# Peptides against a protein of PDB entry 5ZK1, part 12

Target 1, 52 residues: chain A of PDB entry 5ZK1
Amino acid sequence: KREVRLMKNREAARECRRKKKEYVKCLENRVAVLENQNKTLIEELKALKDLY
Target 2, 52 residues: chain A of PDB entry 5ZK1 as posed
Amino acid sequence: KREVRLMKNREAARESRRKKKEYVKCLENRVAVLENQNKTLIEELKALKDLY

## One batch from the design tools (peptide; made by RFdiffusion4, then SolubleMPNN)

Design b1_p11_3_s1 (from b1_p11_3, 6 letters changed)
Fold by OpenDDE base, seed 1:
Structure b1_p11_3_s1 (fold): chain B 52 residues (1-52), chain A 11 residues (1-11)
Amino acid sequence: as target 1 above (52 residues)
Amino acid sequence: DEEIEKLKKEI
């Protein structure tokens, strides 16, 4: 039936949007961790340079 | 971002 195909398409579109949102959140968390790690490493390199 | 890029230029 046409109604069953439209229902399945709406479900697939909801699942696609959910997966995209989860992927973006995973990337945002990874970026925040890497930015913090880079900040710490730069501060450590500065402190090491200030010792010489 | 801008703070990290400033620190990279100071090193």
Scores: peptide ipSAE 0.019, ipTM 0.605, DockQ to the pose 0.035
Fold by OpenDDE base, seed 4:
Structure b1_p11_3_s1 (fold): chain B 52 residues (1-52), chain A 11 residues (1-11)
Amino acid sequence: as target 1 above (52 residues)
Amino acid sequence: DEEIEKLKKEI
């Protein structure tokens, strides 16, 4: 009984670490895309303001 | 962050 509980806890801890790594990677990718889009929009707004 | 903050100050 104890060994089975320890095995299940190790499996749950591995799965928790996997899910956390995937979530962080998804956030990092989303931040990088949003930062690039925001930079481009700011440059476009500057270019438009310099035209008028 | 710093580059976006510079661009926001130039607008």
Scores: peptide ipSAE 0.018, ipTM 0.598, DockQ to the pose 0.035
Fold by OpenDDE base, seed 5:
Structure b1_p11_3_s1 (fold): chain B 52 residues (1-52), chain A 11 residues (1-11)
Amino acid sequence: as target 1 above (52 residues)
Amino acid sequence: DEEIEKLKKEI
């Protein structure tokens, strides 16, 4: 009984770490896309302001 | 971050 509980706990801890890593990677990718979009929009707004 | 904040100040 004890060894099975320790095995299940190790498995749950591995799965928790995996899910956390995937979530962080998803956030990092979203941040990078949003930062690039904001940069492009700011550059476009600057270019438009320089025309008027 | 720093480049975006610079561009925001130039507008």
Scores: peptide ipSAE 0.019, ipTM 0.603, DockQ to the pose 0.035
Fold by OpenDDE base, seed 2:
Structure b1_p11_3_s1 (fold): chain B 52 residues (1-52), chain A 11 residues (1-11)
Amino acid sequence: as target 1 above (52 residues)
Amino acid sequence: DEEIEKLKKEI
């Protein structure tokens, strides 16, 4: 009984760490895309201001 | 962040 509980806890802890790593990677990718989009929009707005 | 905030003040 105790060994089965310790095994299940180790499996749950591995799965928790995996899910956390995948979530952080998804957030990092979303931040990088949004930062690039914001940079492009700022450069476009600057180029439009330099025409007037 | 700082560049966005500068551009918002110039608009």
Scores: peptide ipSAE 0.018, ipTM 0.577, DockQ to the pose 0.032

Design b1_p11_3_s2 (from b1_p11_3, 7 letters changed)
Fold by OpenDDE base, seed 1:
Structure b1_p11_3_s2 (fold): chain B 52 residues (1-52), chain A 11 residues (1-11)
Amino acid sequence: as target 1 above (52 residues)
Amino acid sequence: DEEIQRLKKEI
């Protein structure tokens, strides 16, 4: 009984670490996309301001 | 981040 509980706890801890790593990677990708979009929009706004 | 904050201040 104790060994089965320790095995299940180790499996749950591995799965928790996996899910956290996937979530962080999803956030990092979303940040990189939004930073690039914001950079492009700021450059476009600057170019538009330089025309007037 | 820092480059975006510089560009936002130049506009």
Scores: peptide ipSAE 0.024, ipTM 0.623, DockQ to the pose 0.037
Fold by OpenDDE base, seed 4:
Structure b1_p11_3_s2 (fold): chain B 52 residues (1-52), chain A 11 residues (1-11)
Amino acid sequence: as target 1 above (52 residues)
Amino acid sequence: DEEIQRLKKEI
């Protein structure tokens, strides 16, 4: 029936939006961690150069 | 990004 196909398409579209939001959040968290790690490593390298 | 680029120029 047409109604069942439209219902399944609405459910699939909701699930696709949910998965995309979760994936973006995982990428944003990974970027924030890597940016902080890179900052710390650059500060450590600067401090080591200032000792010699 | 901008802070990391500043720190990279100071090294």
Scores: peptide ipSAE 0.022, ipTM 0.616, DockQ to the pose 0.035
Fold by OpenDDE base, seed 2:
Structure b1_p11_3_s2 (fold): chain B 52 residues (1-52), chain A 11 residues (1-11)
Amino acid sequence: as target 1 above (52 residues)
Amino acid sequence: DEEIQRLKKEI
């Protein structure tokens, strides 16, 4: 009984670490996309201001 | 981030 509980806890801890790594990677990708979009919009606004 | 904050100050 104890060995089975320790095995299940090790499996749950591996799965928790996997899900956390995937979530962090998803956030990093969203941040990179939003930072690039914001940069482009600011450059477009600057270029528009330089025309007037 | 820092580059975006610089560009925001130039507008």
Scores: peptide ipSAE 0.024, ipTM 0.632, DockQ to the pose 0.036
Fold by OpenDDE base, seed 5:
Parts: structure tokens; sequence; C-alpha cells
Structure b1_p11_3_s2 (fold): chain B 52 residues (1-52), chain A 11 residues (1-11)
């Protein structure tokens, strides 16, 4: 009984670490996309301001 | 982030 509980805890801890790593990677990708989009929009706004 | 904050100040 104790060994089975320790095995299940190790499996749950591995799965928790995997899910956390995937979530962080998803957030990092979303941040990179949003930063690039904001940069482009700011450059476009600057270019429009420089025309007037 | 820092580059976006620089660009926002130039507008």
Amino acid sequence: as target 1 above (52 residues)
Amino acid sequence: DEEIQRLKKEI
C-alpha cells in the first residue's frame, strides 16, 4: 500500500510539472505575439503621425 | 516590454 501511494504521488508530480511547463510555454508564445503586434501598431501610429 | 515602452514615448 505505501509503495503504490508513493508511485502515484511521483506520477502526479511529473504530470503537474509537465502541465506547468506547457502552460508557461503557451504564455511565453502569447506574450511574444502580443509584444510584436503592439510594436507593429506603435510603428504604424508613429508613421501616421510623421505624415501629418 | 522595454522596446514597446520606448516606442510609446516617441509617439
Scores: peptide ipSAE 0.024, ipTM 0.624, DockQ to the pose 0.038

Design b1_p11_3_s3 (from b1_p11_3, 4 letters changed)
Fold by OpenDDE base, seed 4:
Structure b1_p11_3_s3 (fold): chain B 52 residues (1-52), chain A 11 residues (1-11)
Amino acid sequence: as target 1 above (52 residues)
Amino acid sequence: DKEIEELKKLI
C-alpha cells in the first residue's frame, strides 16, 4: 500500500510539473505575439500621424 | 492600463 501511494504521488508531481511548463510556454508565446502585434500597430499609427 | 496610457502618449 505505501509504495503504490508514493509511486502515484511521484507520477502526479511529474505530470503537474509538465503541465506547468507547457502552460508557461503557451503564455510566453502569446506574450511574444501580442508584443509584436502591438509594436506593428504603434509603428502604423505613428506613420499615419506623420502623414498629417 | 498605465503602460497603455504611456504608449498612447508616444503616438
Scores: peptide ipSAE 0.022, ipTM 0.544, DockQ to the pose 0.038
Fold by OpenDDE base, seed 5:
Structure b1_p11_3_s3 (fold): chain B 52 residues (1-52), chain A 11 residues (1-11)
Amino acid sequence: as target 1 above (52 residues)
Amino acid sequence: DKEIEELKKLI
C-alpha cells in the first residue's frame, strides 16, 4: 500500500511539473509575439507621424 | 521592453 501511494505521488509530481513547463512556454511565446506586434505597431505609428 | 518604452516616448 505505501509504495503504490509513493509511486502515484511521483507520477502526479511529474505531471504537475510538465503542465507548469508547458504553460510557462505558452506564456513566453505569447509575450514574444505581443512584444513584436507592439514594436511593429509603434514603428508604423512613428513612420506615419513623421509623414505629417 | 526597453526599446518599446523608448519608442512610446517618441510618439
Scores: peptide ipSAE 0.025, ipTM 0.612, DockQ to the pose 0.035
Fold by OpenDDE base, seed 1:
Structure b1_p11_3_s3 (fold): chain B 52 residues (1-52), chain A 11 residues (1-11)
Amino acid sequence: as target 1 above (52 residues)
Amino acid sequence: DKEIEELKKLI
């Protein structure tokens, strides 16, 4: 009984670390996309301002 | 981050 509980706890801890790593990677990808979009929008706004 | 904040100051 004790060994089975320790095995299940180790499996749950591995799965928790996996889910955290996937979540961080999803956030990093979303940040990179938003930073690029913001850069493009700022360059477009600058180009528009330089026309007036 | 830094480049975006510099560009925002030029607008």
Scores: peptide ipSAE 0.024, ipTM 0.612, DockQ to the pose 0.036
Fold by OpenDDE base, seed 2:
Structure b1_p11_3_s3 (fold): chain B 52 residues (1-52), chain A 11 residues (1-11)
Amino acid sequence: as target 1 above (52 residues)
Amino acid sequence: DKEIEELKKLI
């Protein structure tokens, strides 16, 4: 009984760490895309301001 | 991003 509980806890802890790593990677990719979009929009706004 | 914040100050 104790060994089976310790095994299940180790498996649950591995799965929790895997899901956390995948979530962080998804957030990092989303931040990189949004930062690039914001950079492009700011450069476009600057180019429009330089025309007037 | 530092570059984005610098560009926002120029606009």
Scores: peptide ipSAE 0.024, ipTM 0.619, DockQ to the pose 0.036

Design b1_p11_3_s4 (from b1_p11_3, 6 letters changed)
Fold by OpenDDE base, seed 1:
Structure b1_p11_3_s4 (fold): chain B 52 residues (1-52), chain A 11 residues (1-11)
Amino acid sequence: as target 1 above (52 residues)
Amino acid sequence: DKEIEKLKKEI
């Protein structure tokens, strides 16, 4: 029936949007961790340079 | 980003 195809398409579109939102959140968290790690490593490199 | 790029240039 047409109604069943439209229901399945709406469910697939909701699931696609959910997966995309979760993927973006995972990337945002990974970027925040890497930015913090890079900041710390740059501060450590500066402190090491200031010793010589 | 901008702060990290500044620190990289100060090194």
Scores: peptide ipSAE 0.022, ipTM 0.588, DockQ to the pose 0.036
Fold by OpenDDE base, seed 2:
Structure b1_p11_3_s4 (fold): chain B 52 residues (1-52), chain A 11 residues (1-11)
Amino acid sequence: as target 1 above (52 residues)
Amino acid sequence: DKEIEKLKKEI
């Protein structure tokens, strides 16, 4: 009984760490895309202001 | 965020 509980806890802890790593990577990729889009939009707005 | 907010103030 105790060994089965310790095995299940180790498996749950591995899965929790995996899911956390995948979630952080998804957030990092989303931040990088949004930062690049915002940079491009700011550069385009600057170029439009420099024409007038 | 902080760099984007600086660029918005320079425009």
Scores: peptide ipSAE 0.021, ipTM 0.570, DockQ to the pose 0.038
Fold by OpenDDE base, seed 5:
Structure b1_p11_3_s4 (fold): chain B 52 residues (1-52), chain A 11 residues (1-11)
Amino acid sequence: as target 1 above (52 residues)
Amino acid sequence: DKEIEKLKKEI
């Protein structure tokens, strides 16, 4: 009984770490896209301001 | 971050 509980705990801890890593990677990708979009929009706004 | 904040100040 004890060894089975320890095995299940190790498995649950591995799965928790996997899910956390995937979530962080998703956030990092979203941040990189949003930062690039904001940069482009700011550059476009600057270019428009320089025309008027 | 730093580059975006710079561009926001240049506008």
Scores: peptide ipSAE 0.022, ipTM 0.583, DockQ to the pose 0.037
Fold by OpenDDE base, seed 4:
Structure b1_p11_3_s4 (fold): chain B 52 residues (1-52), chain A 11 residues (1-11)
Amino acid sequence: as target 1 above (52 residues)
Amino acid sequence: DKEIEKLKKEI
């Protein structure tokens, strides 16, 4: 039936949007951690260079 | 971004 195919397509589209939102949140968290780590390493390298 | 770019220019 056409109605059953349209229902399954709506469910698949909801699940696709959910998965995309979870993936973006995972990337945003990874970027924030890497930016903080990179900042700390740059500050440590500066402090080491200012010592010599 | 802008702060990391400043720190990279100071090294």
Scores: peptide ipSAE 0.019, ipTM 0.578, DockQ to the pose 0.035

Design b1_p11_4_s1 (from b1_p11_4, 4 letters changed)
Fold by OpenDDE base, seed 4:
Structure b1_p11_4_s1 (fold): chain B 52 residues (1-52), chain A 11 residues (1-11)
Amino acid sequence: as target 1 above (52 residues)
Amino acid sequence: ELVLEPVPPLP
């Protein structure tokens, strides 16, 4: 009985670490896209201000 | 033309 509980705990801990890694990767991808969009919008706003 | 990539959904 104890060994089976320790095995299940190790499996649950592996799955928790996997899900956390996937969550962080999704946030990193979203941040990279939003940073690129913000850069592009700031560059266009500068180009529009330089016309006046 | 301003082309922005689609923002990935929240996890």
Scores: peptide ipSAE 0.503, ipTM 0.890, DockQ to the pose 0.803
Fold by OpenDDE base, seed 5:
Structure b1_p11_4_s1 (fold): chain B 52 residues (1-52), chain A 11 residues (1-11)
Amino acid sequence: as target 1 above (52 residues)
Amino acid sequence: ELVLEPVPPLP
């Protein structure tokens, strides 16, 4: 029936949007961690260079 | 002390 196809399409579209949101959130978290690590490493490398 | 948090895995 047409109605069942439209229902399944709506469910699939909701799931696609959910998966995309989860993927973006995972990437945002990875970026935040890597940016913080990079900042910390740069600050430590500066502090070490300023000692010599 | 240098503490680096573990990078979360790719999904």
Scores: peptide ipSAE 0.516, ipTM 0.893, DockQ to the pose 0.825
Fold by OpenDDE base, seed 3:
Structure b1_p11_4_s1 (fold): chain B 52 residues (1-52), chain A 11 residues (1-11)
Amino acid sequence: as target 1 above (52 residues)
Amino acid sequence: ELVLEPVPPLP
């Protein structure tokens, strides 16, 4: 009984760390895309304002 | 033409 509980706990801890790493990587990719979009939109808004 | 990359979905 004890060794089976320790094995299941080690497996659950590995899966928790895997899910956290995948979640952080998804957020980092989303932030990088949104930062690049915001930069492009700000540059276009400046170019449009400089025409008037 | 404004070409923006598609934003990755939330997990």
Scores: peptide ipSAE 0.506, ipTM 0.892, DockQ to the pose 0.866
Fold by OpenDDE base, seed 1:
Structure b1_p11_4_s1 (fold): chain B 52 residues (1-52), chain A 11 residues (1-11)
Amino acid sequence: as target 1 above (52 residues)
Amino acid sequence: ELVLEPVPPLP
């Protein structure tokens, strides 16, 4: 009984670490895209203001 | 033309 519980805990801990890494990678990608969009929008707003 | 990359979905 004890060894089976320790095995299941080790498996659950591996899966938790996998899901956390995937979550962080998804957030890092989303941040990079949003930062690029924000820069592009600021540059275009600047170019439009520099015409007047 | 302003081309913005599609924002990836939240996990």
Scores: peptide ipSAE 0.511, ipTM 0.892, DockQ to the pose 0.896

Design b1_p11_4_s2 (from b1_p11_4, 4 letters changed)
Fold by OpenDDE base, seed 1:
Structure b1_p11_4_s2 (fold): chain B 52 residues (1-52), chain A 11 residues (1-11)
Amino acid sequence: as target 1 above (52 residues)
Amino acid sequence: ELKLEPIPPLP
């Protein structure tokens, strides 16, 4: 009984670490896209402002 | 034409 509980705990801890790594990677990708979009929008707004 | 990349969904 104890060994089976320790095995299940190790499996749950591996899955928790996997899900956390996937979540962080998704957030990093979302931040990179949003930063690029913001930069591009700011550059376009500046170019439009410099025409008037 | 400003091609913005689609924002990736939250997990």
Scores: peptide ipSAE 0.478, ipTM 0.875, DockQ to the pose 0.865
Fold by OpenDDE base, seed 3:
Structure b1_p11_4_s2 (fold): chain B 52 residues (1-52), chain A 11 residues (1-11)
Amino acid sequence: as target 1 above (52 residues)
Amino acid sequence: ELKLEPIPPLP
């Protein structure tokens, strides 16, 4: 009984760490895309402002 | 033409 509980706890802890790593990687990719889009939109707004 | 990459969905 005790060994099975310790095995299930180790498996649950591995899965929790895996899900957290996947979540952080998804957020990092989303931030990189949003930062690049924001930079491009700011550069276009500056170029439009410099025409007037 | 401004080709913005599609924003990845939230997890």
Scores: peptide ipSAE 0.484, ipTM 0.876, DockQ to the pose 0.857
Fold by OpenDDE base, seed 4:
Structure b1_p11_4_s2 (fold): chain B 52 residues (1-52), chain A 11 residues (1-11)
Amino acid sequence: as target 1 above (52 residues)
Amino acid sequence: ELKLEPIPPLP
């Protein structure tokens, strides 16, 4: 029975690493979109300020 | 026309 517990622990550790990788990738994609939106909004605010 | 891409949801 010890070998089965060690196998289940290895499977749980693989799944934990997979979920963490998916979570980080989701955050990286969200950061990239927010950074691009922020850049675009700052460029538009500058262009609007340069008209006055 | 400012087309901002939709922000991906938090997981």
Scores: peptide ipSAE 0.473, ipTM 0.873, DockQ to the pose 0.876
Fold by OpenDDE base, seed 2:
Structure b1_p11_4_s2 (fold): chain B 52 residues (1-52), chain A 11 residues (1-11)
Amino acid sequence: as target 1 above (52 residues)
Amino acid sequence: ELKLEPIPPLP
C-alpha cells in the first residue's frame, strides 16, 4: 500500500509539472501575438497621425 | 491590408 501511494504521488507531480509547462507555453505564445498586434496598431496610428 | 494574427485562446 505505501509504495502504490508514493507511485501515484510521483505520477501526480509529473502531470502537474507537464500542465504548468503547457500553460506557460500557451501564455508565451499569446504574449508574442499580442505584442506583435500592438506594435502593428501603434505603427498604423503613427502613420495616420503623420498624414494630418 | 491589416494582417493581424488570430490571438491564441487561453488554455
Scores: peptide ipSAE 0.492, ipTM 0.878, DockQ to the pose 0.833

Design b1_p11_4_s3 (from b1_p11_4, 4 letters changed)
Fold by OpenDDE base, seed 1:
Structure b1_p11_4_s3 (fold): chain B 52 residues (1-52), chain A 11 residues (1-11)
Amino acid sequence: as target 1 above (52 residues)
Amino acid sequence: KLELEPVPPLP
């Protein structure tokens, strides 16, 4: 009984670390895309402002 | 044409 509980705990801890890594990678990708969109929009707003 | 990359969904 104890060894089976320790095995299940190790498996749950591996899965928790995997899910956390995937979550962070998703957030990093979302931040990179939003930062690029924000830069592009600022550059276009600047170009429009420099025309008038 | 402004091509914005699609924002990836939240997990």
Scores: peptide ipSAE 0.502, ipTM 0.878, DockQ to the pose 0.875
Fold by OpenDDE base, seed 2:
Structure b1_p11_4_s3 (fold): chain B 52 residues (1-52), chain A 11 residues (1-11)
Amino acid sequence: as target 1 above (52 residues)
Amino acid sequence: KLELEPVPPLP
């Protein structure tokens, strides 16, 4: 019984670390896309202001 | 045409 509980705890801890890594990678990808969109929109707003 | 990459969904 004790060994089965320790095995399940090690599995749950591995899965928790996997899910955290996947979550961080998803946020990093979202930040990179939003930063690139923001840069593009700022450059376009600057180009529009420099015309007037 | 302004091509913005689609923002990845929230996890």
Scores: peptide ipSAE 0.503, ipTM 0.878, DockQ to the pose 0.856
Fold by OpenDDE base, seed 4:
Structure b1_p11_4_s3 (fold): chain B 52 residues (1-52), chain A 11 residues (1-11)
Amino acid sequence: as target 1 above (52 residues)
Amino acid sequence: KLELEPVPPLP
């Protein structure tokens, strides 16, 4: 019984680490896209302001 | 034409 509980705990800990890595990668990709969009919008707002 | 890439959804 104890060895089976330790095995299941190791499997659950591996899955928790995998899900956390996937979550962080999704957030990193979202941040990179939002930062690029924000930069592009700021550059366009500057170009429009420099026309007036 | 400003083409912004679609923002990935939150997980």
Scores: peptide ipSAE 0.491, ipTM 0.875, DockQ to the pose 0.870
Fold by OpenDDE base, seed 3:
Order: C-alpha cells, then structure tokens, then sequence
Structure b1_p11_4_s3 (fold): chain B 52 residues (1-52), chain A 11 residues (1-11)
C-alpha cells in the first residue's frame, strides 16, 4: 500500500512539472509574437508621423 | 502590406 502511494505521488509531481513547463513555453511564444507586432506597429506609426 | 504573424492562443 505505501509504495503504490509513493509511486502515484512521483507520477503526479512529474506531470505537474511537465504542464508548468508547457504553460511557460506557450506564454513565452505569445509574448515574443506580441512584442514583434508592437515594435512593427510603433515603427509604422513613427514613419506616418514623420510624413506630416 | 504589413503581414503580422498570428498571435498564438492562450494556454
């Protein structure tokens, strides 16, 4: 009985760490795309403002 | 034409 509980706890802890790593990687990819979009939009707004 | 990459969905 004790060994089965310790095995299930180790499996649950591995899965929790895996899900956290996947979540952080998804957020990092989203942030990188949004930062590049914001940079491009700011550069275009500057170029449009410098025409007037 | 400004082609912005599609923003990945929230997890």
Amino acid sequence: as target 1 above (52 residues)
Amino acid sequence: KLELEPVPPLP
Scores: peptide ipSAE 0.492, ipTM 0.876, DockQ to the pose 0.853

Design b1_p11_4_s4 (from b1_p11_4, 4 letters changed)
Fold by OpenDDE base, seed 4:
Structure b1_p11_4_s4 (fold): chain B 52 residues (1-52), chain A 11 residues (1-11)
Amino acid sequence: as target 1 above (52 residues)
Amino acid sequence: ELVLEPIPPLP
């Protein structure tokens, strides 16, 4: 009985680490896209202000 | 033309 509980705990800990890695990767991808969009919008706003 | 990439959904 104890060994089966320790096995299930190791499996749950592997799955928790996998889900956390996928979550972080999704956030990193979202941050990279938002940073690129923000940069592009700031560059366009500068170019528009430099026309006046 | 301003082309912005689609924002990935929240996890």
Scores: peptide ipSAE 0.505, ipTM 0.886, DockQ to the pose 0.847
Fold by OpenDDE base, seed 3:
Structure b1_p11_4_s4 (fold): chain B 52 residues (1-52), chain A 11 residues (1-11)
Amino acid sequence: as target 1 above (52 residues)
Amino acid sequence: ELVLEPIPPLP
């Protein structure tokens, strides 16, 4: 009985670490796309303002 | 033409 509980706890801890790593990677990819879009929009807004 | 990549969904 004790060994089965320790095994299940180790499996749950591995799965928790895996899910956290996948979540962070998804957020990092979303941040990189948003930063690049924001940079491009700011550069275009500057170019449009410099025409007037 | 401004081509923006699609924003990845939230996890």
Scores: peptide ipSAE 0.512, ipTM 0.888, DockQ to the pose 0.830
Fold by OpenDDE base, seed 2:
Structure b1_p11_4_s4 (fold): chain B 52 residues (1-52), chain A 11 residues (1-11)
Amino acid sequence: as target 1 above (52 residues)
Amino acid sequence: ELVLEPIPPLP
């Protein structure tokens, strides 16, 4: 039936939007950790250079 | 001691 195809398409579109939101959130968390690590490493490298 | 947070896995 046409209605069953339209229902399955709406479900697939909801799942695609869910997966995209989850993917973006995972990347945002990874970026935040990498930015904090880079900041810490830069501050330590600066402190080490200021000792010599 | 240098403590770095573990990098979250790729999706």
Scores: peptide ipSAE 0.521, ipTM 0.889, DockQ to the pose 0.842
Fold by OpenDDE base, seed 1:
Structure b1_p11_4_s4 (fold): chain B 52 residues (1-52), chain A 11 residues (1-11)
Amino acid sequence: as target 1 above (52 residues)
Amino acid sequence: ELVLEPIPPLP
């Protein structure tokens, strides 16, 4: 009984670390895309403002 | 033409 509980805990801890790493990578990618979009929109708004 | 990248979905 004890060894089976320790094995299941080790597996659950591996899966938790995997899911956390995937979540962080997804957030990093989303932040990079949003930052690029924001820069592009600011540059275009600036270019439009400099025409008028 | 303004081409914005598609925003990645939240997990």
Scores: peptide ipSAE 0.516, ipTM 0.888, DockQ to the pose 0.875

Design b1_p11_5_s1
Fold by OpenDDE base, seed 4:
Structure b1_p11_5_s1 (fold): chain B 52 residues (1-52), chain A 11 residues (1-11)
Amino acid sequence: as target 1 above (52 residues)
Amino acid sequence: PPLPPLPPPPP
């Protein structure tokens, strides 16, 4: 029936939006970790240069 | 649509 196809399409569209939101969140978390690691490494390199 | 491949895990 048409109604069952429309229901399945709505479910698939919800799942697609969920997966996209999870993917973006994983990228945002990775960017935050890499930015923090980069900042720490730059500060460590600065501290090492200030010792000599 | 298929999502783009996840970038490699952070070290």
Scores: peptide ipSAE 0.069, ipTM 0.692, DockQ to the pose 0.082
Fold by OpenDDE base, seed 5:
Structure b1_p11_5_s1 (fold): chain B 52 residues (1-52), chain A 11 residues (1-11)
Amino acid sequence: as target 1 above (52 residues)
Amino acid sequence: PPLPPLPPPPP
């Protein structure tokens, strides 16, 4: 009984670490895209304001 | 513990 519980705990801990890594990577990718889009929109808005 | 839902993938 104890060894089976320890095995299941190790498997759950591996899966938790994997999911955390995937979540962080997804957030980092989303931040990078949003920062780039925001930069482009700010540059376009400046260029439009400089025409008037 | 369950992680919060993943954000949508970047376009």
Scores: peptide ipSAE 0.073, ipTM 0.699, DockQ to the pose 0.101
Fold by OpenDDE base, seed 1:
Structure b1_p11_5_s1 (fold): chain B 52 residues (1-52), chain A 11 residues (1-11)
Amino acid sequence: as target 1 above (52 residues)
Amino acid sequence: PPLPPLPPPPP
Protein backbone atom coordinates (compact mmCIF):
# COMPACT_ATOMS: atom_id res chain seq x y z
CA LYS B 1 0.00 0.00 0.00
CA ARG B 2 2.66 2.66 0.94
CA GLU B 3 4.88 2.03 -2.14
CA VAL B 4 1.92 2.37 -4.55
CA ARG B 5 0.97 5.72 -2.90
CA LEU B 6 4.58 6.97 -3.22
CA MET B 7 4.71 5.90 -6.92
CA LYS B 8 1.39 7.70 -7.69
CA ASN B 9 2.62 10.81 -5.85
CA ARG B 10 5.88 10.85 -7.91
CA GLU B 11 3.89 10.51 -11.17
CA ALA B 12 1.46 13.29 -10.12
CA ALA B 13 4.43 15.54 -9.18
CA ARG B 14 6.10 14.95 -12.62
CA GLU B 15 2.85 15.82 -14.43
CA CYS B 16 2.32 18.92 -12.23
CA ARG B 17 5.87 20.18 -13.09
CA ARG B 18 5.26 19.53 -16.84
CA LYS B 19 1.94 21.45 -16.83
CA LYS B 20 3.54 24.33 -14.87
CA LYS B 21 6.37 24.59 -17.45
CA GLU B 22 3.84 24.65 -20.32
CA TYR B 23 1.75 27.31 -18.52
CA VAL B 24 4.79 29.57 -17.94
CA LYS B 25 5.88 29.17 -21.60
CA CYS B 26 2.37 30.13 -22.76
CA LEU B 27 2.44 33.26 -20.53
CA GLU B 28 5.95 34.23 -21.76
CA ASN B 29 4.86 33.90 -25.41
CA ARG B 30 1.68 35.94 -24.73
CA VAL B 31 3.70 38.69 -22.98
CA ALA B 32 6.25 38.84 -25.86
CA VAL B 33 3.47 39.18 -28.49
CA LEU B 34 1.55 41.82 -26.48
CA GLU B 35 4.74 43.84 -25.84
CA ASN B 36 5.56 43.79 -29.57
CA GLN B 37 2.00 44.80 -30.55
CA ASN B 38 2.06 47.58 -27.95
CA LYS B 39 5.41 48.92 -29.29
CA THR B 40 4.12 48.88 -32.90
CA LEU B 41 0.89 50.70 -31.90
CA ILE B 42 2.89 53.34 -29.97
CA GLU B 43 5.21 53.87 -32.98
CA GLU B 44 2.22 54.18 -35.36
CA LEU B 45 0.60 56.70 -32.99
CA LYS B 46 3.86 58.73 -32.87
CA ALA B 47 4.18 58.68 -36.68
CA LEU B 48 0.55 59.90 -37.01
CA LYS B 49 1.15 62.71 -34.45
CA ASP B 50 4.39 63.77 -36.22
CA LEU B 51 2.31 64.49 -39.40
CA TYR B 52 0.59 67.40 -37.58
CA PRO A 1 -2.56 21.50 -7.32
CA PRO A 2 -4.86 22.69 -10.14
CA LEU A 3 -3.25 25.39 -12.29
CA PRO A 4 -5.34 28.39 -13.40
CA PRO A 5 -6.73 28.09 -16.97
CA LEU A 6 -4.15 28.58 -19.73
CA PRO A 7 -4.18 32.06 -21.34
CA PRO A 8 -5.40 32.14 -24.97
CA PRO A 9 -2.68 31.18 -27.51
CA PRO A 10 -0.61 34.08 -28.91
CA PRO A 11 -1.99 35.40 -32.23
Scores: peptide ipSAE 0.069, ipTM 0.697, DockQ to the pose 0.101
Fold by OpenDDE base, seed 2:
Structure b1_p11_5_s1 (fold): chain B 52 residues (1-52), chain A 11 residues (1-11)
Amino acid sequence: as target 1 above (52 residues)
Amino acid sequence: PPLPPLPPPPP
């Protein structure tokens, strides 16, 4: 009984670390896309304002 | 610990 509880705890801890890594990677990818889109939109807005 | 919901995928 004790060994089965320790095994299940180790499995749950591995899965928790995996999910955390996937979540951080998803946030990093979203930030990189949004930063690039924001830069492009600011450059386009500047170019439009410089025409008038 | 439970993680917050994943952000929406990039476009």
Scores: peptide ipSAE 0.070, ipTM 0.697, DockQ to the pose 0.101

